# Designs tried in a protein design run: peptides against a protein of PDB entry 8YR4. Part 13

Target 1, 309 residues: chain A of PDB entry 8YR4
Amino acid sequence: PRGSPALQLVVLICLGLMGLERALNVLVPIFYRNIVNLLTEKAPWNSLAWTVTSYVFLKFLQGGGTGSTGFVSNLRTFLWIRVQQFTSRRVELLIFSHLHELSLRWHLGRRTGEVLRIADRGTSSVTGLLSYLVFNVIPTLADIIIGIIYFSMFFNAWFGLIVFLCMSLYLTLTIVVTEWRTKFRRAMNTQENATRARAVDSLLNFETVKYYNAESYEVERYREAIIKYQGLEWKSSASLVLLNQTQNLVIGLGLLAGSLLCAYFVTEQKLQVGDYVLFGTYIIQLYMPLNWFGTYYRMIQTNFIDMEN

## One batch from the design tools (peptide; aimed at target 1 N244 Q247 N291 R298)

Design b1_p11_3_s3 (made by RFdiffusion4, then SolubleMPNN; from b1_p11_3, 5 letters changed)
Fold by OpenDDE base, seed 1:
Structure b1_p11_3_s3 (fold): chain B 309 residues (1-309), chain A 11 residues (1-11)
Amino acid sequence: as target 1 above (309 residues)
Amino acid sequence: EEPDPVFPLVF
């Protein structure tokens, strides 16, 4: 942000916290590995207790689940509020200035409430797009790359290859199926808007409908529009289930191949039992944010289309 | 457009 050194410092701190989250995503599985190895070796209680306490502290910082609720993520979100408000206000003022520069003919064709709705959508689309790119998409891609490098260097090139092939196939299928699904979503939204417009027009013409006793006819036309909408909604929802099942299958196959290879190397005494647990834990950590990747891709596409209109 | 959460049960 130009003009506020305080907000520039907050951005740098938030970028530092994002780097710390990436480090935690590697360290948490490593400490969990070390616990399993210490338990296998029957290590003294003092060494085990320190490693467990350190792991729980790192896990508190990292958090867990979809949309990490860890201390570092919460601190980043808290600090980012002021930067987001500055960005939103800047975009809102730019859109508002641009609306005032538009021709009188453009304003005469539109209601003031429609103009304000376009401005609000434009602000939300730009700020949402930037937030999703910086805080969700880029970090997820970084975690995948860090994972490939880590497994290639510290395990074997075969583990890095399995993660690379699994994640590349997952991302490719997610994009292709999401683009296919977008056609059904657009058709659904168009039919929803048409059904809503028909209901509003029928209610605005209430006196005419009463005069002709046409209430039953308007209800039947509305029922037909709902049935047509529900047929498109079903296609949209069924395509989402198909996407989720395809994603689950790809990750399941990657987890199977890598887990079998880890188990084999443990039986050959080339890896420890903790390394098997590390692989499974790390793949699950990569999978959690990837479930949202199709949603982010769609939102990016929708926000670009909404900015062009 | 509401984000279609891939897992609607989490939000």
Scores: peptide ipSAE 0.026, ipTM 0.623, DockQ to the pose 0.373
OpenDDE base, seeds 2, 3, 4, 5: peptide ipSAE 0.021, 0.025, 0.023, 0.024; ipTM 0.614, 0.652, 0.624, 0.632; seeds 2, 5 fail the geometry check

Design b1_p11_3_s4 (made by RFdiffusion4, then SolubleMPNN; from b1_p11_3, 4 letters changed)
Fold by OpenDDE base, seed 1:
Structure b1_p11_3_s4 (fold): chain B 309 residues (1-309), chain A 11 residues (1-11)
Amino acid sequence: as target 1 above (309 residues)
Amino acid sequence: EEPDPVFPLSF
């Protein structure tokens, strides 16, 4: 943000907190590994208790799930409120200034409520796009890269290759299936808007419909529009289930291959029991944000289209 | 917009 050194400092702190989240995503599995190894070695209670307490503290900072509720994420979200408000206000003022620079002919062709709706959509699209890129897409890609590097350096190179192939296949299939699904979603949204417009037009012409006793005819036309909408809705929803099942299959195959390889190396005494638990825990941590990647990709595409209109 | 995960968390 230009002109506010306080907001620049808040942005730097938020970037530092994002780096801390990436470090926690590596440290939490490592501490969990260490607990399992200490339990296997029958280590003294004092060493075990300190490691467990440290793990729980790190887990409190990290949180868990797709909507990370960890202390670091909550602190980042709290600090970001002022930056978001500054960015939103700046975009809103730029759009508002641009609307005033447009020709009188452009304004006479549109209702004031439509102009305000275009301005609000434009502001939400730009601010949403930036937030999804910075806080969801880039961190998820960074966690994948860090994971590949970590497994390649501290495990056998085959583990890094399994993670690379699994995540590359997952991302590729997510994009391809999401682009295919977008056709069904666009058709559904177009039919929803047409069904809504027909209902509004029928209700605005209520007196004419009443005069001709055409109530049954308008109800039948509305039923046909609903049936056509539901046929498109079913295709959209069924394509979503197919996407989720494909994603689940890819991650399941990656988890199977890596878990079998890790179990084999533990039986050969090249890895410890804790390393098996680390691999499974780390893959699950990578998977949870990736479930939303198709949603983020779609939202990014929608926000670009809404910004061009 | 419909979330892609089977279990949508509240944003």
Scores: peptide ipSAE 0.027, ipTM 0.655, DockQ to the pose 0.313
OpenDDE base, seeds 2, 3, 4, 5: peptide ipSAE 0.025, 0.027, 0.024, 0.025; ipTM 0.638, 0.669, 0.650, 0.644

Design b1_p11_4 (made by RFdiffusion4)
Pose (drawn by RFdiffusion4):
Structure b1_p11_4 (pose): chain A 309 residues (1-309), chain P 11 residues (1-11)
Amino acid sequence: as target 1 above (309 residues)
Amino acid sequence: DAPDSVTPLSF
């Protein structure tokens, strides 16, 4: 924010809260391991109670689910509401002030609905791009790297390879399948618009009664158009199911390999009992934000082209 | 636009 000083402080607080969320993402599974290790060795009730309370508090600060739930990141959402309001107002006012100074030939040439749709979509695009990228993409790519470093240095060497290969395959397959699915989605959307237009035309012109008893003909053509649309929709949604299945298979294979190796190492007295639940929890924690990357890819590309317009 | 549907893995 160029103008106001009160908002730059809020931006800095939001970035600090994002860092704190990354620290909590690392910290919570470590406390879960410590609790399990203390539990297996018959520890007294005092230290166990205090450690359990601390773990619960950390789980509360971190998202109880999917990271969009914790007290942190919600304070962020609140402050970001205050900040993103300023950018939205500024961009809308700049567009509106520019549209009122163009010459007459320009206004006589283009329609109003198209010009206004471009402006609205542009403002939404800039806002969404800032929110998606800064608060949802980079933090996840940072979480993956931090996890790779933690497992490769503080846990063992092989688990770094396991996590690296799993996440690389996940990202590559997600992007590859997403482009194909986008082609299918566009093909379906065009027909949906054509079906709506046909229905609107048949409703507006109550002449069907005059030039024939042609109610049946209008109903038949509508049914044919609906069938064509449904075929294209089935293709698109089946592609979506395939994407979900391939993502789940990749994560499952990574979990299986990591769990088997950790169990074997625990039986050989190399790792403690808590390391198993540490690995499992951390793999699930990495998986949860990764569930929404094909959508982010699609929305970033769409918003980039819209902002360019 | 709306987000796509997700069917997560079960644990």

Design b1_p11_4_s1 (made by RFdiffusion4, then SolubleMPNN; from b1_p11_4, 4 letters changed)
Fold by OpenDDE base, seed 1:
Structure b1_p11_4_s1 (fold): chain B 309 residues (1-309), chain A 11 residues (1-11)
Amino acid sequence: as target 1 above (309 residues)
Amino acid sequence: EEPDEVFPLSF
């Protein structure tokens, strides 16, 4: 943000916190591995208790599950509120200034409420796009790359290859199936808008409908529009279940291949029992944000289309 | 917009 050194410092702190989240995503599985190894070796209670306490503290900082409810993520979100407000206000003022530069002919063809709705959509689309890219997409891709490097260096090149192939296949199928689903969603939204418009037009012409006793005819036309909508809604929802099942299958196959390979290396005494637990824990951590990748891809596409209109 | 994905249960 130009003009506010305080907001520039907040952006740098938020970027530092994002780097800390990436470090925590590596450290939490490592500390969990160390606990399992210390338990296997029958280590003294003092060493075990220190490692468990450190793990729980790191897990508190990282958080768990989708949408990262950890202390570091919450602190980042809190600090980012002022940066988001500054960015939103700047985009709103740019759009508003641009609307005032538009020709009188453009304004005469549009209602003030429609113009304000276009400005609000444009602001929401730009700010949403930036937030999804910076806080969701880029961090998820960074975690995958860090994971591939980590497994390639500290385990074996075969583990890095399994993670690479699994994540590449997952991302590719997610994009391809999401693009295929977008056709069904667009058709659904178009039919929803047409069904809503028909209901509004019928209600605006209420006196004419009453004069001709045409209420039963208008209800039947509305029923036909609903049935057509529900046929498109079913295709959209069924295609989503297919996406989720495909994603689950790809991750399941990657987890199976890597877990079998890890178990084999533990039986050969090349890896410890804790390394098996680390692999499973790390793959599950990579999977959690990837579940949302199809949603982020769709939202990015929608926001680009809404920004061009 | 509804999230396309069922909120994966936090393991």
Scores: peptide ipSAE 0.027, ipTM 0.676, DockQ to the pose 0.485
OpenDDE base, seeds 2, 3, 4, 5: peptide ipSAE 0.026, 0.027, 0.024, 0.024; ipTM 0.659, 0.679, 0.671, 0.669; seed 5 fails the geometry check

Design b1_p11_4_s2 (made by RFdiffusion4, then SolubleMPNN; from b1_p11_4, 4 letters changed)
Fold by OpenDDE base, seed 1:
Structure b1_p11_4_s2 (fold): chain B 309 residues (1-309), chain A 11 residues (1-11)
Amino acid sequence: as target 1 above (309 residues)
Amino acid sequence: EEPDPVFPLSF
């Protein structure tokens, strides 16, 4: 943000907190590994208790799930409120200034409520796009890269290759299936808007419909529009289930291959029991944000289209 | 917009 050194400092702190989240995503599995190894070695209670307490503290900072509720994420979200408000206000003022620079002919062709709706959509699209890129897409890609590097350096190179192939296949299939699904979603949204417009037009012409006793005819036309909408809705929803099942299959195959390889190396005494638990825990941590990647990709595409209109 | 995960968390 230009002109506010306080907001620049808040942005730097938020970037530092994002780096801390990436470090926690590596440290939490490592501490969990260490607990399992200490339990296997029958280590003294004092060493075990300190490691467990440290793990729980790190887990409190990290949180868990797709909507990370960890202390670091909550602190980042709290600090970001002022930056978001500054960015939103700046975009809103730029759009508002641009609307005033447009020709009188452009304004006479549109209702004031439509102009305000275009301005609000434009502001939400730009601010949403930036937030999804910075806080969801880039961190998820960074966690994948860090994971590949970590497994390649501290495990056998085959583990890094399994993670690379699994995540590359997952991302590729997510994009391809999401682009295919977008056709069904666009058709559904177009039919929803047409069904809504027909209902509004029928209700605005209520007196004419009443005069001709055409109530049954308008109800039948509305039923046909609903049936056509539901046929498109079913295709959209069924394509979503197919996407989720494909994603689940890819991650399941990656988890199977890596878990079998890790179990084999533990039986050969090249890895410890804790390393098996680390691999499974780390893959699950990578998977949870990736479930939303198709949603983020779609939202990014929608926000670009809404910004061009 | 419909979330892609089977279990949508509240944003």
Scores: peptide ipSAE 0.027, ipTM 0.655, DockQ to the pose 0.310
OpenDDE base, seeds 2, 3, 4, 5: peptide ipSAE 0.025, 0.027, 0.024, 0.025; ipTM 0.638, 0.669, 0.650, 0.644

Design b1_p11_4_s3 (made by RFdiffusion4, then SolubleMPNN; from b1_p11_4, 6 letters changed)
Fold by OpenDDE base, seed 1:
Structure b1_p11_4_s3 (fold): chain B 309 residues (1-309), chain A 11 residues (1-11)
Amino acid sequence: as target 1 above (309 residues)
Amino acid sequence: EEPDPVFPMKF
């Protein structure tokens, strides 16, 4: 944000808090590992109680991923409100100035309410895209990379390879299936708009419909449009279930392969019981934000198309 | 927009 040193400092603090969230995503599984190892070794209560208290404190800072925001995420969101408002206002003023530079012919063909709706959509699309990229997409990719590096250095290169292959396959299938389902979603939205337009046109011509007693005919045409819409809606919803099931299967296979390998190395006394629990906990933490990755990809793609129009 | 998770969490 140019022109406000206070907002620049808030951005730097928010970036620092994002770095802290990445550190917590590594530390929470490590402390959970240490608890399991201390329990296995029958360690003294004082050491166990300190490690459990430290774990619970770190878990309070981290939160539960998607759906339960931790203290650090809530503090970041709170501080970011002013930066978002500054960015939104700047985009809104840029759109508004651009609308004033457009030709009189462009304005004569549009109602003032449509122009305002275009401005609001443009502002929401740009601010939404930026927020999804900075706070969801980039952090998720960073956590995957940190995970691959961590497992490759502290466990074995085979664990880093399993995480790499699992996450690469997951991301690739998520993109491919999301692009495939986007065709069904576009067809659904087009048919929804056509069904809505037909209903509006029929209601605007209600006097003519009454004069000809054509009410039953208009209802039948509306029913046919609804049936056609529901056929497209079913394809959209069924494709979503298929995406989620494919994602669940890929993560399940990665978890199976890595958990079996961990269990094998624990039986060979190369790893501790806590290391098995660390792997499972870390993979589940990576999975939580990845459920939304297809949504973010679609939103980014839609917002780019809406910015070109 | 429909969320991709089967269980949409409230943001």
Scores: peptide ipSAE 0.028, ipTM 0.674, DockQ to the pose 0.315
OpenDDE base, seeds 2, 3, 4, 5: peptide ipSAE 0.027, 0.027, 0.026, 0.025; ipTM 0.656, 0.670, 0.652, 0.660

Design b1_p11_4_s4 (made by RFdiffusion4, then SolubleMPNN; from b1_p11_4, 5 letters changed)
Fold by OpenDDE base, seed 1:
Structure b1_p11_4_s4 (fold): chain B 309 residues (1-309), chain A 11 residues (1-11)
Amino acid sequence: as target 1 above (309 residues)
Amino acid sequence: EEPDPVFPLKF
């Protein structure tokens, strides 16, 4: 934000808090590992109680991952309100100035309410896209990379490879299935708009419909439009279930392969019981944000198309 | 827009 040193400091603090969230995503599984190891070794109560208290404190700071109300996430969201308002106002003023630079012919063909709706959509699309990129997409990719590096250095290269292959397959299938389902969603939205337009036109011509006693005919045409819409809605919803099931299967296979490998290394005394629990906990933490990745990809793609129009 | 997770978290 140019022109406010206070808002620049808030952005730096928010970036620092995002770095702290990444550190917490590594530390929480490590402390949980340490609890399991201390319980296995029958460690003294004082050491166990300190480690449990430290874990609960770190878990309070972290929360439950993306979409969770962790203290650090809430503090970041609170501080970001002023930055978002500044960005929104700047985009709104840029759109408004651009609308005033447009030709009189462009304004004569559009109602003032449509122009305002275009401005509101443009502002919401740009601010939403920026927020999704900075706070959801980039952090999720960073956590995956940190996870691959961590498992490769502290466990074995095989664990880093399993996480890499699992996450790469997950992201690739998420993109491919999301692009495939986008066709059904576009067809659904087009039919929804056509059904709505037909209902509005029928209601605007209600006097003519009454004069010809054509009420039953208009209701039948509306029913046919609804049936056609519901056929497209079913394809959209069924494709969403297929996406989620595919995602669940890929993570399940990655969790199975890595958990079996951890269990094997624990039986060989190369890893501790806590390391098995760490792997499972860390994979579940990576899975939580990834459920939304297809949504973010679609939103980004839609917002780019809406900015070109 | 419909969220991709079956169980949408309330944002």
Scores: peptide ipSAE 0.029, ipTM 0.674, DockQ to the pose 0.332
OpenDDE base, seeds 2, 3, 4, 5: peptide ipSAE 0.027, 0.026, 0.027, 0.026; ipTM 0.651, 0.667, 0.652, 0.654

Design b1_p11_5 (made by RFdiffusion4)
Pose (drawn by RFdiffusion4):
Structure b1_p11_5 (pose): chain A 309 residues (1-309), chain P 11 residues (1-11)
Amino acid sequence: as target 1 above (309 residues)
Amino acid sequence: SSAAESDVAES
């Protein structure tokens, strides 16, 4: 925010809260390991009670699920509401003030609905791009790197390889499948618009009664168009199911390899009982934000082209 | 545990 000082402070607080969320993401599974290790060794009730309370408090600060739930990141959403309102207003006003100064030939040439759709989509594109990228993409790529470092240095050497290979395969397969799916989605959207146009045309022209008894003909053409649309929709959604399945298979293979290696190491007195639940919890924690990357890829590309327009 | 990706409609 160029103008107001009160908003730069809010931006800095939001970035600090993002850092704190990353720290909590690292911290919570460690406390879960500590609780399990204290529980297996018959510890007194005092230290167990205090550690349990602390773990619960940390789980409350971190998202109880999917990270979009915690007290942190919600304070962020509140402050970001206040900040993103300013950018939206400024961009809309700049577009509106520029559209009123262009010459007449320009306005006589282009329609109004198209020009206004471009402007609205542009403002929404800038806002979405800022939110998506800064608050949902980079933090996750930072979580993956932090997890790789933690497992490779403080846990063992092989688990770094396991996490690295799993996440690399996940990202690569997600991008590869997503481009194909986008082609299918565009193919389906074009036919959906054509079907809607046919239905609107048949409704507007109540001449079907005049030039024939052609109600059946209009119904048949509509059915054919619906069938074509449904075929394209089935293709697109089946592609979506395939993407979900391949992502789940990749995470499952990573979890299986890590769990087996951790169990074997625990039986050989190299690792403690809590390290098993640490690995499991952390793998699930990494998986949860990764579930929405094909959508982020599609939306970033679309918003980039829209902002360019 | 497994989950499905959520699709977002365009404006």

Design b1_p11_5_s1 (made by RFdiffusion4, then SolubleMPNN; from b1_p11_5, 8 letters changed)
Fold by OpenDDE base, seed 4:
Structure b1_p11_5_s1 (fold): chain B 309 residues (1-309), chain A 11 residues (1-11)
Amino acid sequence: as target 1 above (309 residues)
Amino acid sequence: MTLDEVEVEEL
C-alpha cells in the first residue's frame, strides 16, 4: 500500500508476528518434549517449574493450535483490521470508478441492485483472497516445510520423509477432491438462485396466481425446485464428508507410521520418550490448520473466478 | 475438518 507509511509499518509488524507464530510452532513442541524428558529423568523441581512456566507462556502466545485463539494471532488479526479496511475501500473505489467508466448501454441493461452486488462481491472476493493467502495458506505451507527440515535435522531422515509423504499426499488429495467438490457446489448455488428466483416471481405475481387459483401449481413447482436443490446440497455435503474422511485417513496413517517409528527408536535408545510426544504434538499441530486448507483453497478458487467474471 | 463458508461466518 503506497499511500501511508503507518499502514506499511503495520504490514511489517504483521509479517514479523507471522514469523513469531512459525517460531512458536517449533518451540512449543520442543518445550513439551523437554518437560516429558525432565519428568522421566526426575529432574529437580526448579528446572521443571521453569520449563513448565516457559511452556505455558509460549502456549499462551501460540494458542490452542486453531490459529485463532493465540495472543500473537489475535494481535495480528487486530492490527490487520486497518490494512483490510484500507484495501477494501481501495478495491471498492476502483470497482466503483470502473463501473462509472462502463457504457450507458451496459448500465441500462442491468438492474442497479445487480451492479451493486457485483461490486460488493468483487470487493469481498479480493480482500478475502488476500487474507486467506497471507494468513492461512502461506503460513501452513511454511510450517510444513519447517517441520520437514526440523525432523530431518534433529530426528532421522525417515521422519522427514514420512512428514513429506503424508503432507504431500494430504495437499494433493485436498486439491483434487476440492476441485471435484467445487463442481457440486456451483451446481447447488445455481439451483439455489433459480429456486429463489421462482419464489420471488411467484410472490410478485401473487395477484395473477390468486386470480387463476394456481396456488397449488406454484407450490408444487416450488417443491420440485427445493427437491432438486436438496439433491445437489446432499452431493455437496456428502463430498465434504468424503474430503474430511480422506484427510483424516491420510493424517491417521502418517501419525501411525511416524508414531510406530518413534516408539521403535525409543526402544533402541536412539530417541527419548519426549521425542515420541514431540512428533505426535507436532503432527497434530500441523493438522489443525490443514483442516481448513480445503476451505481456503476453494475460497481462493472462487475468489479468482469471481475476479475473472 | 474442512468447513463450508456458512460455517466459517458463525465461528
Scores: peptide ipSAE 0.056, ipTM 0.698, DockQ to the pose 0.194
OpenDDE base, seeds 1, 2, 3, 5: peptide ipSAE 0.021, 0.041, 0.031, 0.038; ipTM 0.666, 0.689, 0.696, 0.696

Design b1_p11_5_s2 (made by RFdiffusion4, then SolubleMPNN; from b1_p11_5, 8 letters changed)
Fold by OpenDDE base, seed 4:
Structure b1_p11_5_s2 (fold): chain B 309 residues (1-309), chain A 11 residues (1-11)
Amino acid sequence: as target 1 above (309 residues)
Amino acid sequence: MTMQEVEVEEL
């Protein structure tokens, strides 16, 4: 943001917090590994208690689940509110000024509510795009790269290869299936708008419908529009289930291959029991933000299209 | 107001 050094500092702090989240994503599995190893070795209570306390503290900073519940993530989100508000207001003012530069013919051909809806869509698209790219997409890709490097350096190169192949296949399938699904969603949204327009037009013409006793005819036309909508909705929802199932299968296969390889290396005394647990926990941590990747990709794609229109 | 139903890909 040009013009406020305070907001530039907040952006730098948010980027620093994002770097800390990436470090926590590596450290939390490592500390969990160390706990499992210390328990296996029957290590002294003082060493175990310190490692457990450190793990719980790191886990509090990281959070559990979808990554949004950690102290660092919450602090980042809180600080970002001011940056988002500044960006939103700036985009909204730019769109509003641009709307005033448009020809009188454009304004006379548009309803005021449609113009406002275009302005709101433009503001939300730009602000949403930047948020999803910076806070969800780029960090998730960074975590994958960090994971591949970590497993390649501290484990055998085979683990790094499994993670690379699994994540590359996951991302590729997510993109391909999301692009395929986007066609069904567009058709659904178009039919929803058409169904809503028919309902509004019928209700606005209520007196005419009553005068002609055409209520049964309007209800039947509305039923046909709903059935057509539901047929498209079903395709959208079924395609989502197919995406989720495909993603789950890819991660399941990656987890299976890597877990079997870890177990084998533990039996060969090349890895410790904690390394098996580290691999499983780290793959699950990579999986959690990837579940949303199709949604983020679709939002990015929608926001780009909404900026071109 | 089209609520963009953010179809949360709830896995």
Scores: peptide ipSAE 0.022, ipTM 0.587, DockQ to the pose 0.119
OpenDDE base, seeds 1, 2, 3, 5: peptide ipSAE 0.019, 0.025, 0.019, 0.020; ipTM 0.619, 0.632, 0.625, 0.612; seed 2 fails the geometry check

Design b1_p11_5_s3 (made by RFdiffusion4, then SolubleMPNN; from b1_p11_5, 8 letters changed)
Fold by OpenDDE base, seed 1:
Structure b1_p11_5_s3 (fold): chain B 309 residues (1-309), chain A 11 residues (1-11)
Amino acid sequence: as target 1 above (309 residues)
Amino acid sequence: PTFLEKEVEEL
């Protein structure tokens, strides 16, 4: 934000809090590992109680992943309100100035209420896209990279490879299936708009429909349009279930392979019981934000198309 | 869960 040193400081604090969230995503599994190891070794109550208290405090700061009500996430969201308002107002003023630069012919063909709705949609789309990119997409990719590095350095190169292959396959399938389902969604939206337009045209011509006693004919045409829409809606919804199930299967296979390998190394006394729990906990933490990655990818793609129009 | 995809287009 150029022109406000206070807002620049808030952005730096928010970036620092994002870094703290990444550190917490590594520390929480480590402390949970340490609890399991201390319980296995029958450690003294004082050491166990301090480690449990520290874990609960770190978990309070971290929260529950995507949609996390964690203290750090809430503090970041609170501080970001002023930055979002500044960005929104700047985009709104840029759209408004651009609308005033457009030709009189463009304005004569559109109602003032449609122009305002285009401005509001444009502002919301740009501000939403930026927020999803900065606070959801980039942090999720960073957590994956940190996870690969952590497992490669502190466990074995094989664990880093399993996480790399699992997450690469997950992201690739998410993109490919999301691009495939986008065709069904576009067809659904086009048929929804056509069904709505037909209903509006029939209602605007209600006097003519009454004069010819054609009410039953208009209702039948509307029913046919609804049936066609529902056939496209079913394809869209079924493709979403298929995406979610494919994502769940890929993570399940990665969790299975890594958990079996951890269990094997624990039986060979190369790893502790806590390391098995750490791996499972860390993979579940990575999975929580990844469930939304298909949504973010689609939103980014839609908003880019809406900015080109 | 990607089910919230409908709610974000209506916002």
Scores: peptide ipSAE 0.023, ipTM 0.679, DockQ to the pose 0.246
OpenDDE base, seeds 2, 3, 4, 5: peptide ipSAE 0.020, 0.021, 0.020, 0.020; ipTM 0.643, 0.664, 0.650, 0.655

